# Peptides against a protein of PDB entry 5H65, part 221

Target 1, 294 residues: chain A of PDB entry 5H65
Amino acid sequence: QYLERTPLCAILKQKAPQQYRIRAKLRSYKPRRLFQSVKLHCPKCHLLQEVPHEGDLDIIFQDGATKTPDVKLQNTSLYDSKIWTTKNQKGRKVAVHFVKNNGILPLSNECLLLIEGGTLSEICKLSNKFNSVIPVRSGHEDLELLDLSAPFLIQGTIHHYGCKQCSSLRSIQNLNSLVDKTSWIPSSVAEALGIVPLQYVFVMTFTLDDGTGVLEAYLMDSDKFFQIPASEVLMDDDLQKSVDMIMDMFCPPGIKIDAYPWLECFIKSYNVTNGTDNQICYQIFDTTVAEDVI

## One batch from the design tools (peptide; made by RFdiffusion4, then SolubleMPNN)

Design b2_p27_6_s2 (from b2_p27_6, 15 letters changed)
Fold by OpenDDE base, seed 1:
Structure b2_p27_6_s2 (fold): chain B 294 residues (1-294), chain A 27 residues (1-27)
Amino acid sequence: as target 1 above (294 residues)
Amino acid sequence: SEDEEFEKELKELWSKMPEEVKQEALQ
């Protein structure tokens, strides 16, 4: 897309909705803490949710661990099951189900594990050794996803979440519908299990100033703006540092705004009604700043 | 200690996997 650059003073006088190309300085931004800017977004119902904290997950998995795996659901055509009793916690039973590919156990780097009764720590350790992990519980007739408040799929350090509102959960045996049982694509797993995947997004508010006017614009972006996936940033210190460096570059602390670099981006205006109050808001779209950092 | 216990259990679990799978995974 091509748009002529428009000064902020002109934009501020125009009705919404419209699209603009701007060149402005980033006077300030919110939130200042990176972890506060990462949210989960449902592409279907468009709700924004907080990423669950480790403590929240601990509670969910602890609760799951209080329930004994159903022996009747072990060792199906889909998976082979191994159960052990922990020495700690008064003999907690943990079941690990190894999903088979065409009746054969795959290599660890291609293997999906279904975990029943595991703690967060245990699940995380397993996710570092195997391709993927799904926390599950014993249902009436089949294994089921444990809880949509927890990840439905863990791949390494990446936690994939589903929307509670939009998902219609199906039992684990529906994984049989997957043709590829080696790569375990999150979207495919979600589809098989009736899950609407949530998207990690950066949600930030930018105060932009081009010398003609000041404008507040929102950013909601998964991986384009920083060229860093929001899904990975919380678990990767290097990625966090990169985002911080980018923000410090555009909004350097202790320096006057006159020395700030120019940010080129696209913004769109839209109308917002809150009761009797009507206002025009702005959102950044189709913008990558990483190219300017390199 | 809890982590150590799980590591022990994980090793046991690993030992119960098919040998051919283990060998390929270790490569």
Scores: peptide ipSAE 0.024, ipTM 0.649, DockQ to the pose 0.013
Fold by OpenDDE base, seed 5:
Structure b2_p27_6_s2 (fold): chain B 294 residues (1-294), chain A 27 residues (1-27)
Amino acid sequence: as target 1 above (294 residues)
Amino acid sequence: SEDEEFEKELKELWSKMPEEVKQEALQ
């Protein structure tokens, strides 16, 4: 995409919607903490959600662990099941279901586990050893996804979430529709289970100043802006450092704005109606800054 | 410890799996 550069002062005088290419300094941004900028976004209903905190997941899985696996749902054509009782005082039942590919148990690196009654700690341990883990519960006639407030799919350190509003959950046996039961592509799993997957996004507000004017533009981007996936940044210290370095480069602490580097980006204007008040807002789009940093 | 007990349970749980997989899971 190519647009001629427009000064902010000119943009501020124009009606919306329009698209612009700008060159401005990043006067400030919010939130300042990276983890606060990572959100979950539904591509269908466009709702933004917070990434669940570990404590939230603990509660969900703790509640799930109070339920007893239904013996009638074990060992289907889709999966082989193993159950044990923990030796703690509560003696909870834990079931692990190993999803088979064409009736054969695959290798661990290709195997999907369905876990029933597991704690977050146990699930995390399993996700590090197997391809994927789905937290499940016993439904009336089949295993079902435990809770959309928790990940529907865990792959290593990546938690995949679904939209509560837009999803129409289907039972676990719908995984049979997947031809390949070894790769476990999140989107395919989601489709099979009737889940609308949420997208990890960076959500930030930039205050931009080119010397002719100042405007605020918000950023909602998954992986283009920083060339770093929002889905991975929370679990990777190096990626976090990289983002921090980029932001520090554009907004160096303790330095006057006159010394800030120029940021080139695309912004689009749009109208927002708040009661009787109409205002124009701006969003950054189709912009990559990492190329300038590297 | 809780971790030790969990590992013990994993050994039993995955006893049906190939040895290579069992070894990987318990590391």
Scores: peptide ipSAE 0.029, ipTM 0.691, DockQ to the pose 0.013; fails the geometry check
Fold by OpenDDE base, seed 2:
Structure b2_p27_6_s2 (fold): chain B 294 residues (1-294), chain A 27 residues (1-27)
Amino acid sequence: as target 1 above (294 residues)
Amino acid sequence: SEDEEFEKELKELWSKMPEEVKQEALQ
């Protein structure tokens, strides 16, 4: 896409919707904390949700661990099951189901585990040894996803979530529809289980100033702006530092705006109606922050 | 500790796993 640069003062006088290329300084941004800027977004209903905290997940998995695996649902054509009773005071029954590929157990790096009764800590440890983990529970006739408030798929440190509003959950046996039972692509797993996957997004508000005017623009981006996936940033300290460095570069603390670098980006205007009030809002799109500042 | 207990439980789990999965996971 090619657009001529437009000054903010001109943009502020125009009707929406329109697209613009701008050059402006980042006067300020919100939220200031990176963790607060990472949200889950549904591509279908467009609901924004908070990423569940570790404590939230602990509660869900603790509750799941109070349920007993159904013996009738073990060892199907899809998976082989192993169960043990913990030696702690609770005496939890934990079931691990190893998903087979064409009746054969794959290598650990290609194997999907279905887990009943595991704690968050236990699940995380297993996710580092096997390709993927799905927290499940015993349904009436089949294993089912435990809870959409928890990840439906864990791959290493990546937690994949689904939309409660838009998903129509199907039982675990629907994984049989997958031809490839070794790669475990999140979108394929989601489709098989009737899940609308949520997308990790950076959600921020930028106050932009080019000397002719001031404009607030909304940023909702998954991996383009920072060239860092929002899905990985929360679990990687180095990625977090990188984002912080980028933001500090464009909006350095304790320095006057005159010394700020210029940011080139694309913004689109759109109309928002709140009752009788009509407002024009702006969103950053198709923008990648340059590594070098001129 | 909870971590130590889980490690023991994992070892027990490994012993119950299919041999092909067990060998790969332990490498």
Scores: peptide ipSAE 0.032, ipTM 0.692, DockQ to the pose 0.013
Fold by OpenDDE base, seed 3:
Structure b2_p27_6_s2 (fold): chain B 294 residues (1-294), chain A 27 residues (1-27)
Amino acid sequence: as target 1 above (294 residues)
Amino acid sequence: SEDEEFEKELKELWSKMPEEVKQEALQ
């Protein structure tokens, strides 16, 4: 970007918007807990949402399981359906719809399942055996996505979410528009179903200090800063550990800031109006950190 | 456990799947 390094004291005196290259120490950051820093972001309306926790999903799927699959919607040209009644005391019915490619069932690693009436545990187990899983419900004339508060697509341990504000949901038969029904690209599935996919992002506030001044800059990044995808970190203990290690390297507990490593990064300033008050805020951008920080 | 109970139920479901899928799912 060909930006010369600017000391924080100089930046703090300048009007926004501007871009800067800085070298500073990470005095502190928030939130301290990694799971609190991972959010869902809409690229269209810029809404930030919390990632639903397992408990939240359990409730959604339990509610969905109270509805009986509509027999009329089983076995279409798009999918073959199998239903069973659980042996639990409630005796709920679960429908699994296997999406076909040109009338032929693909291999499990290429197969999309539509799940109706499944619990989170059941869905997760199926997602580990098949390419993808979509939680659905019986609509009036077709299967429909269950709830945008839950994942619209589950691939392995990755949960894909959609924006409630920007999405205009279409019925499941719109998956017919996909030419290849063996590779289930999340963006393609989203487009077919009228979903604007949300993006996983790290959202953190950094307090930066270069000895000349102190400023707060926020980080909103999906995969560049840590070189770790925010979409995978919540489901991978090793990735979580890696992020924690990186943060501990830049902001080690129990030692003085003088011993902290220097962080090289780009920040941009921007104006924020809060009623009559105009303040300048800062955001970290186009920055990656190495693990070998010296 | 709840997981063990579900495994039993899931296997029952698998037995009802199309043969081409059932063989893979039961692995």
Scores: peptide ipSAE 0.029, ipTM 0.683, DockQ to the pose 0.013

Design b2_p27_6_s3 (from b2_p27_6, 16 letters changed)
Fold by OpenDDE base, seed 3:
Structure b2_p27_6_s3 (fold): chain B 294 residues (1-294), chain A 27 residues (1-27)
Amino acid sequence: as target 1 above (294 residues)
Amino acid sequence: DEDEEWEKRMKELWSKMPKEVLDEMLK
């Protein structure tokens, strides 16, 4: 898509909505801390949520670990169950349910585990050894997802979250509807369990300056701008370093803005009503930094 | 601090974002 380059001074005088191609320097950006820029977004209700911190998850799983697994729900056609009793913590019971594919236990790299009563540490250990983990609890008639405030699916270091507002949770036996019980695609798992999956997004504010004017534009992107998935960055030190390097490249500390590289990007304007005031806001779209550095 | 102010402002503006903009973002 081709748009003529427009100077910021001209853009600032125009009404919304409009689309522009610009060439500007990144004077500054917010937030400065990467973990604050990563959010969870619901594609249906569009609520933005914070990614739970380790401490938040610890509390959720600690609460779940206070509940004893129901013996009546163990060993079904869908899964084989094994129970552990901890030596400490007053003999806490932990149940691990191994999901079968047509009555056969798959290989560890293809296996889905349902964990009941596990701590965050225990869940993380299991997720590193097995392909997929779902934290669950004993319901009245079936196993159920533990809590949508925690991941509904953990695959390695990737935490998959669901929207509390838009999800209508179904019991674990609904996983039977999946023909392939080896790949455990997150979207398929979510669909089977009635979960609306949340999307990881980068949310930042860029202050752009082209010498004619200054404007603030929002970046809301999942994996295009940095060519790095927002879903993976929080748990990967190398990816975090890469994002930091990119931001330092465009907005290097300790030097004057005159020496900053130029950023070519697309922005769109839109109207926001704040009380009696009409405010024009700007959003970056269809931009990849690797291609737009000049 | 600056980050706290940004967070508040961002959430406020996000809640008022037009549906058309949101829909386009998801494409």
Scores: peptide ipSAE 0.186, ipTM 0.762, DockQ to the pose 0.732
Fold by OpenDDE base, seed 1:
Structure b2_p27_6_s3 (fold): chain B 294 residues (1-294), chain A 27 residues (1-27)
Amino acid sequence: as target 1 above (294 residues)
Amino acid sequence: DEDEEWEKRMKELWSKMPKEVLDEMLK
């Protein structure tokens, strides 16, 4: 898209909604901690949620591990089952179900595992070796997704979450409807299981200053702005460092704003009303910092 | 804590965002 540059002082005088192209310096941003800037968003009900902490997941999987896998649900046409008994004094049973493609077990890098009774540590280890992992539990007649408070699908270091409000869960046998049982596309898995997938998003507030005025704009973006997926950043130290470097470049500590680089971006204004209170807000859109640095 | 205050503010703002803005988010 093409827009002429507009100074912030002019934008601040105009009514919403409008779109602008601006060139400004990033005076400051919030939150300062990367972890706090990454959220989960439902595209259907638009709930904004925190990414679950490791401790929260530990509790969920520990609870699941207290339940013994149902022997009647093992070894179906969809999957082959293996049972492990832990070497601890409790003798916890863990079931791993290997999903078959047309009755044949696929290669490990294309295989979907259904894990029943595993701890977070065990699940993570398996997800690093296999293409995809779904935490499950024994239902009355079929395996079921364990808990939407935990990932419904883990692929490597990526944790896919579903919306509790919008999802209507279906049993594991519904994976039979998938034609391709090797790639295991998250959206396809979600659809088969009746899950509305949540989207990782960076949520930040930028204070922009072009010398004519100061404006606060919100960043709500999944992978465009930093050219780094929000879904991967929390589990990758290198990606975290990259984001930090980008932010430090625009907001270098201990340096005066006059020396800050210019940021070119697109913003759109919109009205927010709360009774008598009327506010114009601004959102950054269609912007990539790597391409918009002057 | 400034970040905690931001969280509060952001949650409040989110609840007040127009539907048309929300529907176009994250395209």
Scores: peptide ipSAE 0.189, ipTM 0.765, DockQ to the pose 0.754
Fold by OpenDDE base, seed 2:
Structure b2_p27_6_s3 (fold): chain B 294 residues (1-294), chain A 27 residues (1-27)
Amino acid sequence: as target 1 above (294 residues)
Amino acid sequence: DEDEEWEKRMKELWSKMPKEVLDEMLK
C-alpha cells in the first residue's frame, strides 16, 4: 500500500504501532560479521538460535558414530540398507539406508539416504552425490532422527534444522506417508517426521540518518531484502560477496556519511515494555535493496 | 567486542518483542 515518505524527526515523536516509508542513509550496522547476522528462527515459538558451527556438528556426529546400527532395523519396505565397517582401530559401523519409491530405488539425484554412524565429512560427501541425506540412529522399534541439534535434512550444501521445543518427533517409517519419494521437499519431510522447521533469517540493526534525526531499526528477513536466501548464504562464497558488496555500497568504509547513498525502505514501530519503561522499536519490512540505488 | 554486545542486546529485545509483531514477521 501507498505510504508517504516521513522524516525521521517526525517518526521519533509518534507513538507506536505505526508504519512508515522512509528515505535515510545507513550510518552504521551491526553485526559486521555475516555469520553473526544469520540466525535460525522458529515460526511457532519464535526462539532465535545460532546456526551450528561445523565443530558443533562434528561432535554430534562423532557421538552418533559410537552407536552400533541395529541389524533388526535394516532392509525394510521403505529402504535398502548397506553396512560398512571402517578400517580404523575401533572398527566403526556405518549404515546407509537407501529410501525406495514404491519399492524401487530411484536415481541418485532423486534418492534420499538415511545415514547412521557417519561423520560430518562422510555425510557431506554423500549429500553432494545424492539428492538428500537424513542423519539417523537406531531406535527401539524403528530408525529415528539422530539429533535436532544437527540438520534433519541435508540437500547439497543446504542444512535444514528443526525446533527442539516445538517438534514432536516421529519415527522414520512415517516417511511412507509421502506419495512422492523422489523430490523430498523439506517441508513435507518435516511434516512427516513431526518437525517444525526452523527458518534462516538475517538479523541486523541499522542506524539510519536522514539529516533530521537518527533511528535504529532491526532487519529481520529471510530472502527479500538482499534477494539472497539466508539459508544459502553461509555455504556460498558468491552470495556472501554479494551481501558484502551491498552493505559496502550503503555503508562504505572510510567515507563520510554525506557521500553515502540514500536507502528507501519501510519501517514499522512497536512497543517494548521493560518494567515501567516503554521503549519504541523499529523494524524494516517489505523492503528490497538494489545495488544501483543512489 | 561490539558484536557480542549487539548479540546480548538483540536477544534481550527479541525476548520482549510483542507476539503480534513476531507473528507477522517473515510472512
Scores: peptide ipSAE 0.211, ipTM 0.786, DockQ to the pose 0.768
Fold by OpenDDE base, seed 5:
Structure b2_p27_6_s3 (fold): chain B 294 residues (1-294), chain A 27 residues (1-27)
Amino acid sequence: as target 1 above (294 residues)
Amino acid sequence: DEDEEWEKRMKELWSKMPKEVLDEMLK
């Protein structure tokens, strides 16, 4: 895309919607904390959700761990099941279901485990060892996804979430529709289970100043702006540091704005009705600030 | 220790898996 540079003062006088290329300094941004900027976005209903905290997941999985796996649902054509009882005071039963590919167990890097009754800690450990894990529970006729408030799929340190509003959950046996039961692509798993996957996004507000005017623009981006996936940043210290470095570069603390570097980006204007007031808002789009970060 | 118990149980589970899978998992 190519657009001529437009000064902010000119943009502020124009009606929406329009697209602009700008060159401005990042006077300030919100939120300042990275973890607060990472959200989950539904591509269909466009609701934004918070990424669940560890404490939230603990509650969900603890509740799930109080439920006894149904023996009738073990060992199907889709999966082989192993179950044991813990020796702790609770004496909970845990079932691990190994999803088969054409009747055989896949290699570890291709293996999908269905976990019933596991704690968050146990599930995380399993995801690191077996690559792919789905938390499940015993339904009436089949295994079912445990809870959409928890990840429907955990791969390593990546938690995949689904939209409660847009999803129409199907039972675990629908994984049979997947011809390839080794790759476990999140989108394919989601489709099989009737899940609308949520997208990790950076959500931020930038205050931009080019000397002619000041403009606030929103950033909602998954992986282009920082060239860092929002889905990975929360679980990777190095990626977090990279984002922090980028933001510090454009908006360095303790110095005057005159010394800030120039940021070139694309913004689009749009109309918003806030009560009785009509206002024009701006959103950053198709912008990359760090091409060589990864 | 719950974590220790989990590890023990998982090892037992792994021992029942095919050798090819076990070899990869036990790296």
Scores: peptide ipSAE 0.013, ipTM 0.450, DockQ to the pose 0.013

Design b2_p27_6_s4 (from b2_p27_6, 15 letters changed)
Fold by OpenDDE base, seed 3:
Structure b2_p27_6_s4 (fold): chain B 294 residues (1-294), chain A 27 residues (1-27)
Amino acid sequence: as target 1 above (294 residues)
Amino acid sequence: DEDEEWLKRMKELWSQMPEEVLDEMLK
């Protein structure tokens, strides 16, 4: 789409909703720490959630590890089960279920594991070796997803989360509905298990200044703005460094704003109620970072 | 804390975002 550039001073005088193309300097931004800017949001109910930290996951998996796997649920047509007893944790039982494709165990790089009673450390070890891991628990008649507060699917270093509000969980045997039991596409797994997958998003507040005025604009973006996926950035040091470099470029510390590069953005205004006051807010959209030093 | 207030504000603003804006974001 084509929009003419509008100065911030003119935008600040106009009613919402409207769309604008702007050219401004990034005076400041919040939050300053990258890990605080990465959130989870639901595409259905649009609820924002924190990404669980390792400590949060430890608690969830420790709780799950207190429950003994049900022997009656082992070795079905869908999966082969192996159980071992830990040596140093009062004989804790851990079950790993290897999902089969038409009765055949796939290669490790194509295999889905269901883990029952595992710790975070054990789950991470398995996820680094095998294609996909789902934390599960023994239900009354079938294996079930352990907890939506934890990932429903782990692939390497990527944690896939589901929305507690919008999901209606189904038992693990519903994975039988998947024709291809080798690729384990997250969306397909989610659909089979009745999960609405959450999306990783960057959430930031930009203070923009073009010399005519100053306004705050909000960024909520998954992978377009930085051309870096929010879903991967927390677990990749190089990606984190890249984002930090981009932000430092547009908002360098210890330098006067006059020397800042220009940022071109699309913003849309909308009305919000804050207590008893109505105000206009601005959201960045359809924008990829680019430097315009002209 | 400042971070908690910021997060609360962001959640509030997001919840009030018009559907047309959401559609553009998810497009």
Scores: peptide ipSAE 0.075, ipTM 0.660, DockQ to the pose 0.527
Fold by OpenDDE base, seed 4:
Formats: C-alpha cells, sequence, structure tokens
Structure b2_p27_6_s4 (fold): chain B 294 residues (1-294), chain A 27 residues (1-27)
C-alpha cells in the first residue's frame, strides 16, 4: 500500500501502532561488526538466538564422537555405511552413512552423508567434498539427529539450524519420504525430520535522522534489506564486503552527516513495556536499500 | 559484554512485537 512520507518529528509524536514511510539519513548503526548482526530466529516461537560458535559445536561433536556407532543400524535400505577407527584419539569410531536414491548411491556432489562420531573438523572436510551432511547419532531403533544445538544439515559452508522448542524430531528413516534424494532441499529435510528451521537474520539498530528528528529503528531481515542472504554472509567474504560497502555508503566514516545519502524505508511503530515504563519502538520492514546515492 | 546486553534488549523488544507483524516481516 501507498504511504505518504512522514517526517520523523511527526512520527515521534504519534501513538503506536502505525506504519510510516520515511526518508532519513543513517546517522549510526549497531552493531558495527557484521558478524555480530547475524542471528537465528524461529518463525514459530520467535526465539532469537546467537549463531553457535565453533567452540560450541566442537563440544557437541566431541561428545558425539565418544559414542560408538551401533552396528545394528548400519547398511539399511536408505543408506550404505562405512565405519573406521581413528589411529589416534583412543581409537574413536566414525561412521559415514551414504544415503541412496532409489537404492543407488548418487554422485558425491549429490549424496547426503550422515556423519556419526565425527569431529567438527572432519564434518567440515566432508561437507566441502560432499555438499550435504547431517550429523547423527545411534538411537535405540534408528539413527537420529545428533543435537539441535548443532546444524541438522550442512551444505557446503552453510549451517542449517532447527528450533529446539518447536521441533519434534523424527528418526532418520523418515528421509525415505523424500522423493528426490539428490537435491536435499533444507526445508524438505527439515520437514521429514520434524524440524522447524531457524532463519538467519540481520539484527541491527539504525539511528535515523531526517533533520526534523532522530529515532532508533530496528532491523530484522533475512535477505531483503541488503538483497544478501544472512545465511550465507558469514562464510562468504565477498558478501561481507558487499554489506560493508552498503553500510559505508549510507554511513561513511569521517564525513559529516550533512553529506550522507538519504535512506528511504518503511517503519512500523509498536508499544513496548520496559518495567514500569511504556515506550514506542520502531521496526524497519519491506525495505531494500539501493546502491544508488539519493 | 555490550553485545550480550544489546541482544537481550532486542529479544525483549521483539518479544513484545505482535507475532503477525513478525511473520510478515520475515515472510
Amino acid sequence: as target 1 above (294 residues)
Amino acid sequence: DEDEEWLKRMKELWSQMPEEVLDEMLK
């Protein structure tokens, strides 16, 4: 819908909730470091959480690596299994299960690997060679997802996470429900395994100034604002550079705000309670930044 | 940690946002 541009001074006087179109300069933003802006958000329960660090994943996978793969769960109709014992690390056993498509092993670049007992390093190496990897563990009757605190699916350098609160995990054999066992679409994998996928989002605070007033607006966006997926930016230097360039364009360092380009965006106001205080907050929505200086 | 405090604040603020609004924003 069409919204008339409203000056910030007028917006600041109005009650929430309302929607506005604004034209303002980006005086400042937080966080300054891109990696700090990327979070995980559940579309169902709306939980916001940090992207797990390597250290967190190391702990999870190290713990998983202490478990011995159950021999009874190897080599099913769904997957072929290979197991080996490491030369070091007290003879740790690692199992790799190659998921078959119609009883046939796909090409390596199309094959889903189920990793049991692998370390983060090993999993990463495998994910680089094999496009799709799921960390798993031996359950009582079937392989199961290792831990929702870790990725349920790794594709290349992209880690796909699920919501612990909203997911009802199903055993790995439920992957049989997938007709195409070559593409391994994350949403399809998640659905098969009862996982509610978390969304990568940029989380930022913008201080906007149009000369009539100043307000803080919050950004939570997955791929529209920068036209760059938050899910890919952490592991892609070029994408990071692009985001940095965009932010630098709107908020150039060492230059006075009078010379800043104008940013056009939509914001929604809403009421929040902080203790006994009631305040109005603003959220950016339906906005894509242009590379052109206005 | 300033970042942790900031995140906590954001979580609190967004927890008060109507779900329908959040869904639309992320759709």
Scores: peptide ipSAE 0.066, ipTM 0.663, DockQ to the pose 0.612
Fold by OpenDDE base, seed 5:
Structure b2_p27_6_s4 (fold): chain B 294 residues (1-294), chain A 27 residues (1-27)
Amino acid sequence: as target 1 above (294 residues)
Amino acid sequence: DEDEEWLKRMKELWSQMPEEVLDEMLK
């Protein structure tokens, strides 16, 4: 895309909606903490949600662990089942269902596990070994997804979430619609199960200053701005450090703004209503700042 | 305790898995 560079002072005088190319310094940004900037976004209803914390997941899986797997739902054409009973006072039963590909158990790195009654710790351990795990529960006629408040799919350290509002959940047997039962592409799994997958996004507010004016612009981006996936950053210390480094480069602490580097980006203006007042907001789009850092 | 029980369950599970799958997991 090509747009002529426009000074902020000129932009601030114009009506929305419009698109601009700007060159400005990042005076400040919010939130300052990286983990607070990572959110889940629904591409359909556009609801923003917090990424569930470990404690939240613990509660969900603990509740699920109180339910006994239904023996009638074990060992179908889709999966082979194994059940264990814990030796603790509660006598927790855990079922693991191994999804088959054309009646054959795939290799561990290609195998999808359905886990019923597992704790967060157990699920995480399984996801590391088998790569793909879906937390499930026994429904009336079939296995069902445990809870959309928890990941519908865990692959390694990546948690895939679905939108509660937009999803119309279907039973686990709908995974049969997937011809390839080895790759377990999150979008395909979601489609089969009637899930609208949420997108990990960086959500930030930038205060931009080019010397002619100051404006605030919002950033909502999944992987373009930092060239780092928002879906992976929370689980990777190196990626976190990279993002922090980028932000420190553009907005170094303890340094005067005159010494800040220039940031080139695209912004679009749009109208919003705040009570009785109409105001113009700005959003960053189609911008990459980490080209020289990656 | 939790880890010990998990390990026990996994060992039992592994004993029922095909050799090719086990080999992949044990890398």
Scores: peptide ipSAE 0.020, ipTM 0.505, DockQ to the pose 0.013
Fold by OpenDDE base, seed 1:
Structure b2_p27_6_s4 (fold): chain B 294 residues (1-294), chain A 27 residues (1-27)
Amino acid sequence: as target 1 above (294 residues)
Amino acid sequence: DEDEEWLKRMKELWSQMPEEVLDEMLK
């Protein structure tokens, strides 16, 4: 797409909605800490949620570990099951179900595990060894997803979450509907289980200044702006450093704005009603800054 | 310590898996 560059002073005088190409300096941004900018967004109901903290997950999985796996639900055509009792003082029972592809156990890099009674630490260890892990519990007639407050799917360090509001959970046997039981695409798994997957997004507010005016614009982006996936950044120190470096480049601390680099981006304006007041807001779209770092 | 015990148990579980899968787990 191509738009003529418009100065901020002109934009500020125009009615919404409109799209603009701008060149401005990043005077300031919020939040300053990266981890505070990462949110979960539902594409259906558009609810924004915080990414659950490790402590929250610990509680959920600990609660799940108090439930004993149902022996009747083990070893189906879909999965082979192994169960053991931990040697700790609690003696909790843990069950791991290995999902089969056409009756055959696949290689680890293609294998989906279902786990009952596992701790967060154990689940994470499993996810590092196997392709995919789903925390589950024993239902009345079938295994079921443990809790949408926790990840419904873990692949390596990636935690996939579902929307509680929009999801209508189905039992684990619905995974049979998947033709390909090796790749375990998160969206396919979600669809089979009746889950509306949440999207990781960076949510930030930018104060932009081009010398003619000052404009506040919002950023909601998954992977385009930084060319870094929001889904991965929280679990990767190097990616976090990269984002920090980018932000420091555009908005260096202790330096006058006159020395800031120029940022080129696209923004769209839209109307917002706040009581009796009409306000025009601006959102950044279709913008990549990573290329500008070179 | 509990984590190490768990890993030990998991290795025992994995020993019952096909050799090709087990080999991948031992990498």
Scores: peptide ipSAE 0.020, ipTM 0.506, DockQ to the pose 0.013

